Peptides against a protein of PDB entry 3V4O. Designs and how they scored, part 63

Target 1, 234 residues: chain A of PDB entry 3V4O
Amino acid sequence: DQPLAKDKVALLIGNMNYREHPKLKAPLVDVYELTNLLRQLDFKVVSLLDLTEYEMRNAVDEFLLLLDKGVYGLLYYAGHGYENFGNSFMVPVDAPNPYRSENCLCVQNILKLMQEKETGLNVFLLDMCRKRNDYDDTIPILDALKVTANIVFGYATCQGAEAFEIQHSGLANGIFMKFLKDRLLEDKKITVLLDEVAEDMGKCHLTKGKQALEIRSSLSEKRALTDPIQGTEY

## One batch from the design tools (peptide; aimed at target 1 A26 H80)

Design b2_p29_6 (made by RFdiffusion4)
Pose (drawn by RFdiffusion4):
Structure b2_p29_6 (pose): chain A 234 residues (1-234), chain P 29 residues (1-29)
Amino acid sequence: as target 1 above (234 residues)
Amino acid sequence: PAPNTAHKGEIEASEEEWEQLQKEAEERL
């Protein structure tokens, strides 16, 4: 009755040095912090910075190869992003200005590939803005996803809104990680844990009225990032 | 064409608040 994970795998990407878009600072420290915390939770973690589109597609293919039946899979992205018609896109450092969906990675397509591997848990922590891209002409018409009841999204912000980091950030985490880092080790269902992070973030004066954590979840089973790996000793 | 505006943001903090955040981050790291 203790939910178990076949394995725990994560892919973390922080993009900062954009060629044609404002540069960011905090993704480095955000990725460094989440890597440490997830390693403490026995995840196998690949952590990468400043990825071009090509490198981002390769990184996700490698991550998909590590996924199999019953595996917990987690993707964290910190950098520029956008959202058109409910689909979230991650923007690589080599994105032209302006850019369209073909220059970017669609998170929903990644989720579809993860479900094909029959993972036991799918977690997406998207630490990026979610405004429309006016230059993106295209339409989704993506296939409906299977009902696997094991999907959790922790968006650093609401649809049509921005996610933030501190100006000239230096050593400071961005807003999402500032609050996520204090809760991530808790032995609670990931949905509940993210809800506590949403409450903590609500006390932050800098972001009132501009950034709020949005949790979207269909996870029915009580799964946590602290769940033991099957066949190891707990 | 005009530059695209779909970007992650940087929010300004007061001088004292910024210094406190840096201090806390330094101690933590």

Design b2_p29_6_s1 (made by RFdiffusion4, then SolubleMPNN; from b2_p29_6, 14 letters changed)
Fold by OpenDDE base, seed 4:
Structure b2_p29_6_s1 (fold): chain B 234 residues (1-234), chain A 29 residues (1-29)
Amino acid sequence: as target 1 above (234 residues)
Amino acid sequence: PPPQTAVTGEIEASEKEKEEEEKKALKER
């Protein structure tokens, strides 16, 4: 039987106008395009730009309130970020320079909270750098994640590497979204879809040897973003 | 009309120039 979602909810965050860090441009376009695609997939989409730490935390809290048993949750983030000890940190626009973990949102903490909601699927699309932040030596003691077998991470780049965008005079996507958008509507298991995106991105001459998509998943079921919502007449 | 080879060469040159411009515009997140 085809997997069903109880509901489908997405939070999209694009941070560009950093106060103490280099400004980005592509997150605006990335969030906009992804919003339109996810709406075509019957996601309830909350899209936000240029969030402070306080606003990001509130947005995540509100997102978590929409999650329940069997709900598909998708978090997309485009902006500055870092990875320390396998923990991904999203950087708010008001983060100090240098920023630390206390100034940022830990994705793995969000995942823990999503698991408590007994979600049907947890998808993280992290369109940020994954370099070590040398100014933050905090080893986060995270509680062990539950074995829910419904987790997918799509990292725009490899561990310790950068994610890129094209900052010309025109509007352009980030490199990850440039390829993701072309496949996102395909009726495929989300890990298969992301693998195809990885192959497409691997052909990009601009970022060859600099950026590569990483998929980290524990997904025991054939779940797709196209999966129908339970109780909807199709 | 210019020979098809000239048109392909101009297209290839334009695509190469565009790629070089995009490569210069590449920024880290």
Scores: peptide ipSAE 0.409, ipTM 0.755, DockQ to the pose 0.028
OpenDDE base, seeds 1, 2, 3, 5: peptide ipSAE 0.401, 0.398, 0.417, 0.385; ipTM 0.750, 0.747, 0.762, 0.738; seeds 2, 3, 5 fail the geometry check

Design b2_p29_6_s2 (made by RFdiffusion4, then SolubleMPNN; from b2_p29_6, 12 letters changed)
Fold by OpenDDE base, seed 3:
Structure b2_p29_6_s2 (fold): chain B 234 residues (1-234), chain A 29 residues (1-29)
Amino acid sequence: as target 1 above (234 residues)
Amino acid sequence: PPPQTAVTGEIEASKELLEEEQKKAEEER
C-alpha cells in the first residue's frame, strides 16, 4: 500500500538582494521553477523572495500553521548561509556584516517545531554555502529533537569561491535546481530521488568537482513527494 | 518586498508574483 499524506505544504525562500552582502541571481529562477513543479505534485506552495529577518520569521511561523499530523512539509532555501557546529543558518537580506546566529534562522530549530506538529515527512532543501562563519563562535543551545525517522536534508554546496550557474531553456538555473527539476516528479522514495540527483550532478562534466549534493536522512518509510493526499487541512 | 498576506492568500499571491518576475526576466533577455 502506498503511503498517504494528510496534506502537502511547501515554503520556498529565495534571498538575492542583500544589503550588506554580495547579491545573488539564481534564487529567482530556481524558486520559480520549484514552485511550478511542487504545484504539479499537489503541494500548497508559498514562495517568497528577499526576506528580512522579521519577514523570514513570520513566513516560517505561517508555514508551521499549515503543518499537522501526517502533513508533508518541505522547506526550500536559496541564499547566503553558513554551518556552525552542525547547525545550518539561513541569512536574511538585512543581516549585518558580519552576521551572527542571532541575525539568522536556524534550520534545526525549525525542524524541532515541525516535529511538534507530528508531520508525516520533513524535507529540507538547502541551496546555500555551508562554510563556517568565523565571526560567530556562539554554540546555540538547541532543544533535544524527537526521534521521528521522517527527516530528509538535501544540501547543495558549491566547492570553492565560484558561483556556477547552468543555462537552461534561456534561463540560468542554479546547479542544484538544474538537476533536481529533471527528477522531482518521479514516483520514488525521496531519498532515492535525491541520490539519483546527486549521481547526475557527479556525472555532468560541467559540475564535476564544482558542486555536490549531500543527503542526510532518517526516513524509515517509503515516502515520496508524489504520494497522494488522503485529505486536506485547508 | 513580497506581499505577506493571509496564509490562503499567500499561495495565490506567490504564483502571481513569480509569474510576473519570470515575465520581467524574459523581457530583459
Scores: peptide ipSAE 0.015, ipTM 0.434, DockQ to the pose 0.035
OpenDDE base, seeds 1, 2, 4, 5: peptide ipSAE 0.010, 0.016, 0.014, 0.008; ipTM 0.375, 0.447, 0.407, 0.401; seed 2 fails the geometry check

Design b2_p29_6_s3 (made by RFdiffusion4, then SolubleMPNN; from b2_p29_6, 12 letters changed)
Fold by OpenDDE base, seed 3:
Structure b2_p29_6_s3 (fold): chain B 234 residues (1-234), chain A 29 residues (1-29)
Amino acid sequence: as target 1 above (234 residues)
Amino acid sequence: PPPQTAVTGEIEASEEEKEEEEKKALEER
């Protein structure tokens, strides 16, 4: 039997206009293109740009209110970020220089809250750098995650590495979105789809040896972004 | 007719020039 979603909800965040950090360009295009694709997949999409810490926390809280048992939740983030001790941190546009964990949103904390909602699928697409922040020595004490076997992380880059975008005079995608957009509508298990994106990115001469997609998953069921919503006649 | 080799060479050079320009425009997020 084909898996069914109770509903499909996505939060897309693109941070570009940092106050105390280098400005980005591609998150605007990446969020726009991903919004259009996810809408074709019958996702309810909330897309936001240039969020402060307060606005990011509110957006996550509102996103969590739309999650319930069997709902597919997708979080996409494009912007500055870092990874300390296996924890991923999204950097708000008003973050100080240097930023610390107290100024940022921890993705693993969001995952914990999503698990409490008994979601059908949790997808994180993190289009940010994964370098260690040497200015933050805080070891977050995270609560133990539940065993839900419905989690997929797509990291735009490998651990300790950078994610890239093309900064020319025109509009261009980030490297991850350049390849993701071509596969996203395929009716495949989400981990298989991301593996194909990883192969496509691996053929790119621009980022060979600089950026590679990492997939981290605990997904026991054949869940796809194309899965129909329960009660809709397809 | 201009030799087919000249048209393919100009297209390949234009693609290589674009790839070199894109490679120089790579910035970290």
Scores: peptide ipSAE 0.336, ipTM 0.711, DockQ to the pose 0.027
OpenDDE base, seeds 1, 2, 4, 5: peptide ipSAE 0.317, 0.314, 0.332, 0.310; ipTM 0.696, 0.692, 0.706, 0.689; seeds 2, 4 fail the geometry check

Design b2_p29_6_s4 (made by RFdiffusion4, then SolubleMPNN; from b2_p29_6, 16 letters changed)
Fold by OpenDDE base, seed 3:
Structure b2_p29_6_s4 (fold): chain B 234 residues (1-234), chain A 29 residues (1-29)
Amino acid sequence: as target 1 above (234 residues)
Amino acid sequence: PPPQTAVTGEIEASEELKKAEEEKALKER
């Protein structure tokens, strides 16, 4: 009765050295720590930093090539971002100021392509702001999603709010990764795990009333990041 | 050894300093 993954694949993107926007610091540490944790969970992990629009699109295309029926796919992004009309946009390091949807990668478009691969689980961890971009008046026309009941979004912050990181003289995580890293290895349904992370983050004095984890899911099966890969003995 | 009250006060002061430093270090992504 234990759910099985055909394979487990993750793409981690950390953008920090923006050309036309404020530089970030924590994405380097966040991607590094998450990479090590996901490898302990037997994920095949591709970790990339400071991607241009062209490089981000190529990385997503290569990630999609590794997905197939029953594969667990996880996309983590740390960097600048925005949300317009329920669509999440990841901002490349070479994006102009102001940036628009044509300069960015739409997460919901990636989800559509993942659904076409008949994946076993689709997890998005979006460690970016979710404010509206007032300089982008584009209403994206997205294709209808399939009903696959295998989708989990972990947003580092609530709708219309900011995500934060700690920038001091030393290395520090973003707020989301600070709490996620402590629970990621637990053998729990991914939505339950994220709910516990949300409670832990809710106790943090730094971001109380400023940042809260949001979970958006359609997950009809008990799927965990700890689920064994089919054909492997544990 | 310093009195327990002095040790507790130093620990509390250190924790408050750490919190204040973290608050100053908080930046929006």
Scores: peptide ipSAE 0.390, ipTM 0.745, DockQ to the pose 0.027
OpenDDE base, seeds 1, 2, 4, 5: peptide ipSAE 0.376, 0.380, 0.386, 0.367; ipTM 0.733, 0.735, 0.737, 0.727

Design b2_p29_7 (made by RFdiffusion4)
Pose (drawn by RFdiffusion4):
Structure b2_p29_7 (pose): chain A 234 residues (1-234), chain P 29 residues (1-29)
Amino acid sequence: as target 1 above (234 residues)
Amino acid sequence: SEELQSRNALSDLTDEEKEELEEEREEKL
């Protein structure tokens, strides 16, 4: 009755040195922090910075190869992003200005590929803005996803809104990680854990009225990032 | 004092830029 994971795998990407878009600072320290915390939770973690589109597609293919039945899969992205018609896109460092969906990675397509591997848990922590891209002409018409009841999204902000980091950030985490880092080691269902992070973030004066954590979850089983890996000793 | 930096990549379009973009899309159709 203790939920178990076949394995725990994560892919973390922080993009900062954009060629044609404002540069960011905090993704480095955000990725460094989450890497440490997830390693403490026995995840196998691949952590990468300043990825071009090509490198981003390769990183996700490698991550998909590590996924199999019953595996917990987690993707964290910190950098520029946008959201059109409910679909979230991650923007690589080589994105032109303006850019369209073909220059970017669609998170929903990654989730579809993860479900094909029959993972036991799918977690997306998207630490990026979610405003429309006016230059993105295209339409989704993506296939409906299977009902796997094991998907959790922890968006650093609401749809049509911005996610933030501290100006000239230096050593400071961005807003999402500032609060996520204090809770991530808790032995609670990931949905509940993210809800506590949403409450902590609500006390932050800098972001009132302009950034709030959004949880979207269909996870029915009580799964946690602290769940033991099957066949190891707990 | 502390300030915020957005992780937004694109600035909002002006009314003129929107009208030009709409015209370019109508020409393609």

Design b2_p29_7_s1 (made by RFdiffusion4, then SolubleMPNN; from b2_p29_7, 18 letters changed)
Fold by OpenDDE base, seed 3:
Structure b2_p29_7_s1 (fold): chain B 234 residues (1-234), chain A 29 residues (1-29)
Amino acid sequence: as target 1 above (234 residues)
Amino acid sequence: MLSLQSYSPLPELSEEERKKLEELRKLLE
């Protein structure tokens, strides 16, 4: 039968105006466009820009309070980031130079907390750099994740690679968002949808050989962002 | 004209787009 979501909640974070790091461009438009699309999919969306460490942690906490058993949770991040030892770190705008894990938010830690809420689906869309941070040698000790088989990661770039944007007539979108927005409303299993986005990116002459989407998932059910909500919505 | 660029300065938004974005931000905070 058609899978149902108890509710659908999304947190979108776009960091651009960094204090100690290069400023970014694409997150502004990307967050805006993704917000509009997710609303069409009946997501409750919280969209925030240029968050400090304190604000990011609070935003995640508030996001988690909206999650419950069977709820679809989606976290989108656009900004600076890095990946050490398989852990993804989102960089707040007030992070020092160099930044370390203690200054950043670990995505896998957020996933752990989402699993504790017994969510129906956990989707992470990460539009950030995935290079190793050589200034941070700390190995995070995280609790083991549960085996929930409801997790999807969409990395805008390959491991160790950079993210890019496409500019046209003064406007710019992240490459990932440019292709994602064309398919996001399709009624398909989320992993299938992302796979098609990956193919679109690979066929584009601008991105061929420069940026590739990486999908990492353990999703045993046919869950789609278009899945209807059971019960009252608001 | 399309071009591939690394992350750089903020995009030039129209007045309407800027207004919509600001309104959206206020509603979703």
Scores: peptide ipSAE 0.106, ipTM 0.486, DockQ to the pose 0.132
OpenDDE base, seeds 1, 2, 4, 5: peptide ipSAE 0.021, 0.031, 0.038, 0.087; ipTM 0.422, 0.487, 0.519, 0.437; seed 4 fails the geometry check

Design b2_p29_7_s2 (made by RFdiffusion4, then SolubleMPNN; from b2_p29_7, 13 letters changed)
Fold by OpenDDE base, seed 5:
Structure b2_p29_7_s2 (fold): chain B 234 residues (1-234), chain A 29 residues (1-29)
Amino acid sequence: as target 1 above (234 residues)
Amino acid sequence: SLSLQSFSPLADLTEEEKAALELERLLKE
């Protein structure tokens, strides 16, 4: 049987105009393109740009309020970030230099809160670097995650590596979004879809040796972003 | 032409600066 979503909600955050860090360009276009695609998939999409720490936390809180049992939740982030001890940290535009974990939003904490909502699917698409932040040796004490078997992480790059944006002819796109957008509308299990994106990235000479998609998932059901919303198609 | 810029402020600042300059150059073309 075709899996059904109670609803589909996405929060897209693109941080570009950092106060104390290099400015980025790709998140603007990437968030825009992803917004349009997800709306075609009947997602309720909230797209935000250049969020401070306070604004990011508020956005996440509001996003969580839209989640409920069986809801598909998707969080996309494009911007600066780091990964320490397996924890991913999204960097707000007002983060200090150097930034630390207390200045950033931990993705795994968000995941825990999403699990408490009993969501049907949790998708994280993280277009950020995953290099260790040597200025922060603090190991966050995180509560153990529940075993929900409905989690998919799409990391734009592998652990310890960097994510990049492409600049060509006045247009800037993240490497990840360049390939993701071509397949996002396909009716496939989300992990299969991302795997194909990974292959596309791997075949591109521009990205070889520079950036590779990593998929981390515990998804026991054939769930896709194209899954219909309960009460609409079925 | 194509240019890449890292999303990491923790990367080599010199490389980041070079990348930024290259991006600016491309935008002017």
Scores: peptide ipSAE 0.081, ipTM 0.498, DockQ to the pose 0.304
OpenDDE base, seeds 1, 2, 3, 4: peptide ipSAE 0.053, 0.078, 0.054, 0.029; ipTM 0.424, 0.427, 0.498, 0.452; seeds 2, 4 fail the geometry check

Design b2_p29_7_s3 (made by RFdiffusion4, then SolubleMPNN; from b2_p29_7, 14 letters changed)
Fold by OpenDDE base, seed 5:
Structure b2_p29_7_s3 (fold): chain B 234 residues (1-234), chain A 29 residues (1-29)
Amino acid sequence: as target 1 above (234 residues)
Amino acid sequence: MEELQSYSPLPELTEEERKKLLEELEKKR
C-alpha cells in the first residue's frame, strides 16, 4: 500500500539580516526555491524571512496548529545555528551576541510537539552550523521522545561541523540547497532521496572535508514527499 | 574564486577556555 498523507504542511524559515551577527545571503534564494518545489509537491507552504525570536516562536506555533494525525510536517531552516549536546538551535535575527539557548529555538522541542500531533511524517531540513556554542552553559533537559518511527533529519553538515553558503557577486544557494533542489521532486523514500543528495554533495570539491550531509532517521515506512494527499486523486 | 561563508557567527574560544567551560558544564550534571 502506498503511504498517504492526510495533508502536507511546510514551514520554511530563512534568517539573513541578523542584528548582532554576520549577514547571510543564501537563505533568501534557498527559501524561495524550496517553496516553489514543495508547492509542486502539494505542500501548504509558509515561508518566512528574517524572523525575530518572537516571530519565530509564533511561526512554529502556527505551524504546529496545522499538524494533525497523518499530516506530513516539514520544517526547513536556513541561518545561523549551533548544536549543544545533540540539540539543534535556530538563531533568530535579533539574537544577542553571544546568544544562548534561551534566545534560540530548539528543534528537538519542536519535534516533541510534532510527535504529540501524531503526524505521519516529520522532516527537518536544517541548513545551519552544528558547532558547539561554548557561551551556552545550559544543559537542556528534554523529555524522552516517543517512538514514532516517522522522523527524518537532514542536516546540512555533520555534528560539530559548519555549514556554508557560497559567496560571489551574484545570488547563489547554500551548499545544501544547491544539491537538494535537484532531487527534491523525485518519487523516492525521503531517506533514499537524501542519501543521493549526500552523494552529490560529497562530490563537491569546494566543501570536501568541510561540510557533509548527515541523515538521521527513524522511518519505518516508505514515506516520500511525493506521497499523495488522502482523498485526492492526482 | 568562490568563497565560503560559515553559518557560525560565534567567536572561537581557545582550547583552554573551552576546556574550562566544559569542565564547568560537567560539574552541573
Scores: peptide ipSAE 0.312, ipTM 0.711, DockQ to the pose 0.578
OpenDDE base, seeds 1, 2, 3, 4: peptide ipSAE 0.274, 0.283, 0.310, 0.039; ipTM 0.661, 0.677, 0.704, 0.357

Design b2_p29_7_s4 (made by RFdiffusion4, then SolubleMPNN; from b2_p29_7, 13 letters changed)
Fold by OpenDDE base, seed 5:
Structure b2_p29_7_s4 (fold): chain B 234 residues (1-234), chain A 29 residues (1-29)
Amino acid sequence: as target 1 above (234 residues)
Amino acid sequence: MLELQSFSPLPDLSEEEKKKLLEERLKKL
């Protein structure tokens, strides 16, 4: 009773060169390395860097077109972000200063749309801050999620906290990706895999007390990124 | 020296600043 994926599709977004905000460095390397790893796992990967709001929305739309019943969908984001009222917002490179929810992409909205595709697994890897954005006092009204029991969030940091990269170190990984890449290819339930990443990250002296991985999941089956694709001969 | 860069550029607002911002927004309505 090996779980099978109908297909595996990933959208990777790394935003670095913000117009009105501090520039980042890690997303470049992080997206690149994650792309290579996911391809080894037979994911169809779309990797994009420095997206405007318009481009991000289009990328998500195109990503959703590749999803269908039983498909594994993975969304990775590295860049500026925030979390208000449990909703995660990815910040496009052309976002104003300050930005608000209307300028950003809500991850939970994307999840809702993924559920409509009847995906087999929905994985979100969010390498962004989760601090409250006090400039945004809006309370978004989101569509209710279905009970699909196939959702996994890997937050690079815990609620209310920040995610970090190492500055002035050349082309180096962010803290989250630094540890994720070492375990991503392991044949383990995705939540177990992320838990191990969390433990590894917890040993990092640079981010002790500052950044800790949070896993949020509703996953009732032993689903792994290594799960084979249906109809594929290996 | 290794420095950490936050993936959040916006500073936290004080209660007074929040109030001011709200008042300004209300004037635009």
Scores: peptide ipSAE 0.230, ipTM 0.642, DockQ to the pose 0.733
OpenDDE base, seeds 1, 2, 3, 4: peptide ipSAE 0.225, 0.040, 0.026, 0.036; ipTM 0.640, 0.343, 0.398, 0.351; seed 4 fails the geometry check

Design b2_p29_8 (made by RFdiffusion4)
Pose (drawn by RFdiffusion4):
Structure b2_p29_8 (pose): chain A 234 residues (1-234), chain P 29 residues (1-29)
Amino acid sequence: as target 1 above (234 residues)
Amino acid sequence: SSIEEYLKEKEEELAHEPLKSRDSLLPPK
């Protein structure tokens, strides 16, 4: 009755040195922090910075190869992003200005590939803006996803809104990680844990009225990032 | 170019704000 994970795998990407878009600072420290915390939770973690489109597609293919039946899969992205028609896109450092969906990675397509591997848990922590891209002409018409009841999204902000880091950030985490880092080790269902992070963030004066954590979840089973790996000793 | 100029001016406008968005600052279409 203790939910178990076949394995725990994570892919973390922080993009900062954009060629044609404003540069960011905090993704480095955000990625460094989450890598440490997830390693403490026995995840196998691949952590990468300043990825071009090519490098991002390769990183996600490698991550998909590590996924199999019953595996917990987690993807964290910190950098520029956008959302058109409910689909979220991650923007690589080599994105032109303006750019369209073909220059970017669609998170929903990644989730579809993860479900094909029959993972036991799918977690997306998207630490990026979610405004429209006016230059993106295209339409989704993506296939409906299977009902696996094991998907959790922790968006650093709401649809049509911005996610933030501290100006000239230096050592400071961005807003989402500032609050996520204090809770991530808790032995609670990931949905509940993210809800507590949403409450903590609501006390932050800098972001009132402009950034709020959004949790979207269909996870029915009580699964946590602290769940033991099957066949190891707990 | 016009896009580079827009981006430079928008960055200067936002340089004194306490928060930096992870927005791409795309020029108006």

Design b2_p29_8_s1 (made by RFdiffusion4, then SolubleMPNN; from b2_p29_8, 10 letters changed)
Fold by OpenDDE base, seed 4:
Structure b2_p29_8_s1 (fold): chain B 234 residues (1-234), chain A 29 residues (1-29)
Amino acid sequence: as target 1 above (234 residues)
Amino acid sequence: SEIEEYLKEKLKELENEPLQPFSPLLPPK
């Protein structure tokens, strides 16, 4: 039988107007377009822009309250970030310069909390740089993750690399969203869908040798973003 | 849900402003 979602909930965060770091603009368009697409997939979507640390933590807490057994949870982030020791950190707009892990939100911590909700699927789409932060040597100690085999990470760039956008006249997407939006509505296993996005991105001459999509997954079931919600599939 | 609606109300209005990349990437001249 086709996998079913108890519900589908997405939290989209785009941080642009940083106080102590270079300002961004790409997250504005990317969050907007992804919101529209996910709503077409019957996701309950919460989209927020320019969140402080306090606001981001609150948003995540509220997002977690929407999750429950069998629910599909999707977290999208576009903004500044870094990766240390395999942990991804999202940078709030009020983060100091330099920032450390205590100033940021750890994605793996959020994943742990999502697992406690016994979700049906956990998808993380992270459009941020993944370079090491030399000003932070803290190693987060996390509780062991459960073996749920329902986790998918889509990194806009590979480890140690940066994320880019194509500049031209008018508004444009970041590189990741440019290709993701063309395939997001396809009825395919999410990892297969992202593989196709990766191939499309790889054909872009502007990003060859600069940016490549990385997929990290433990997904044992053929789950797709198009999966129907229980009680509404008829 | 009430929580969803509350958070949606906090959504900032989108503005049509020039884009800035995470890192500079320009098309070839």
Scores: peptide ipSAE 0.045, ipTM 0.481, DockQ to the pose 0.067
OpenDDE base, seeds 1, 2, 3, 5: peptide ipSAE 0.031, 0.028, 0.022, 0.034; ipTM 0.480, 0.490, 0.475, 0.478; seeds 2, 3, 5 fail the geometry check

Design b2_p29_8_s2 (made by RFdiffusion4, then SolubleMPNN; from b2_p29_8, 9 letters changed)
Fold by OpenDDE base, seed 3:
Structure b2_p29_8_s2 (fold): chain B 234 residues (1-234), chain A 29 residues (1-29)
Amino acid sequence: as target 1 above (234 residues)
Amino acid sequence: SEIEEYLKKKLEERADEPLQAFDPLLPPK
């Protein structure tokens, strides 16, 4: 049977104007394009740019309030980031130099909270670097996750690697968004869709050998971003 | 907003042409 979403909610965060770190160029355009695409998919989209730590935490809290049983939740992040011991950290624009885990938002903690909402689907699209932060020796102790089999991670790059931006015709996009936007509206299981995006990145001579999409998923149902919303829609 | 209108116009002008060999990669995030 066709899977149904109770609702579809997305939080998009693009951090580019960092205070103590190099400024980025693509997040503004990436967030804009992704917003338009997700709205075509009937997502309720909250798009925010250049968030401080306090603002990011508040945005995530508000996002979680919109989640409920059966709701599709999508979190997109474009900005600086790092990965330590399998945990992904998003860097706010006011993070110090160097930044530590206490200054950043841990994606896996957000996932834990999303699971508590009994969501129908949890999608994380992380357009950030995944290199080890040597200035952070903290080993986070995270709460155990439930076995919900409704989780999809789309990493813009592979473990321990970097994510890039590309400039084309006066605008800049993240490499991830450059390829993702071409397929995002396709009616396919989300993991299949991302797999095709990965192939597109691999076939392009500009990105081949430089950046590769990694898909990490536990998704036991054929769920797609195109899945219809059940009940009355507004 | 004005910035959104600007982006819309620029994106339309770009017409989603495929990547070109001369398109530069920017510094990593």
Scores: peptide ipSAE 0.361, ipTM 0.873, DockQ to the pose 0.037
OpenDDE base, seeds 1, 2, 4, 5: peptide ipSAE 0.344, 0.028, 0.326, 0.024; ipTM 0.861, 0.507, 0.723, 0.504; seeds 2, 5 fail the geometry check

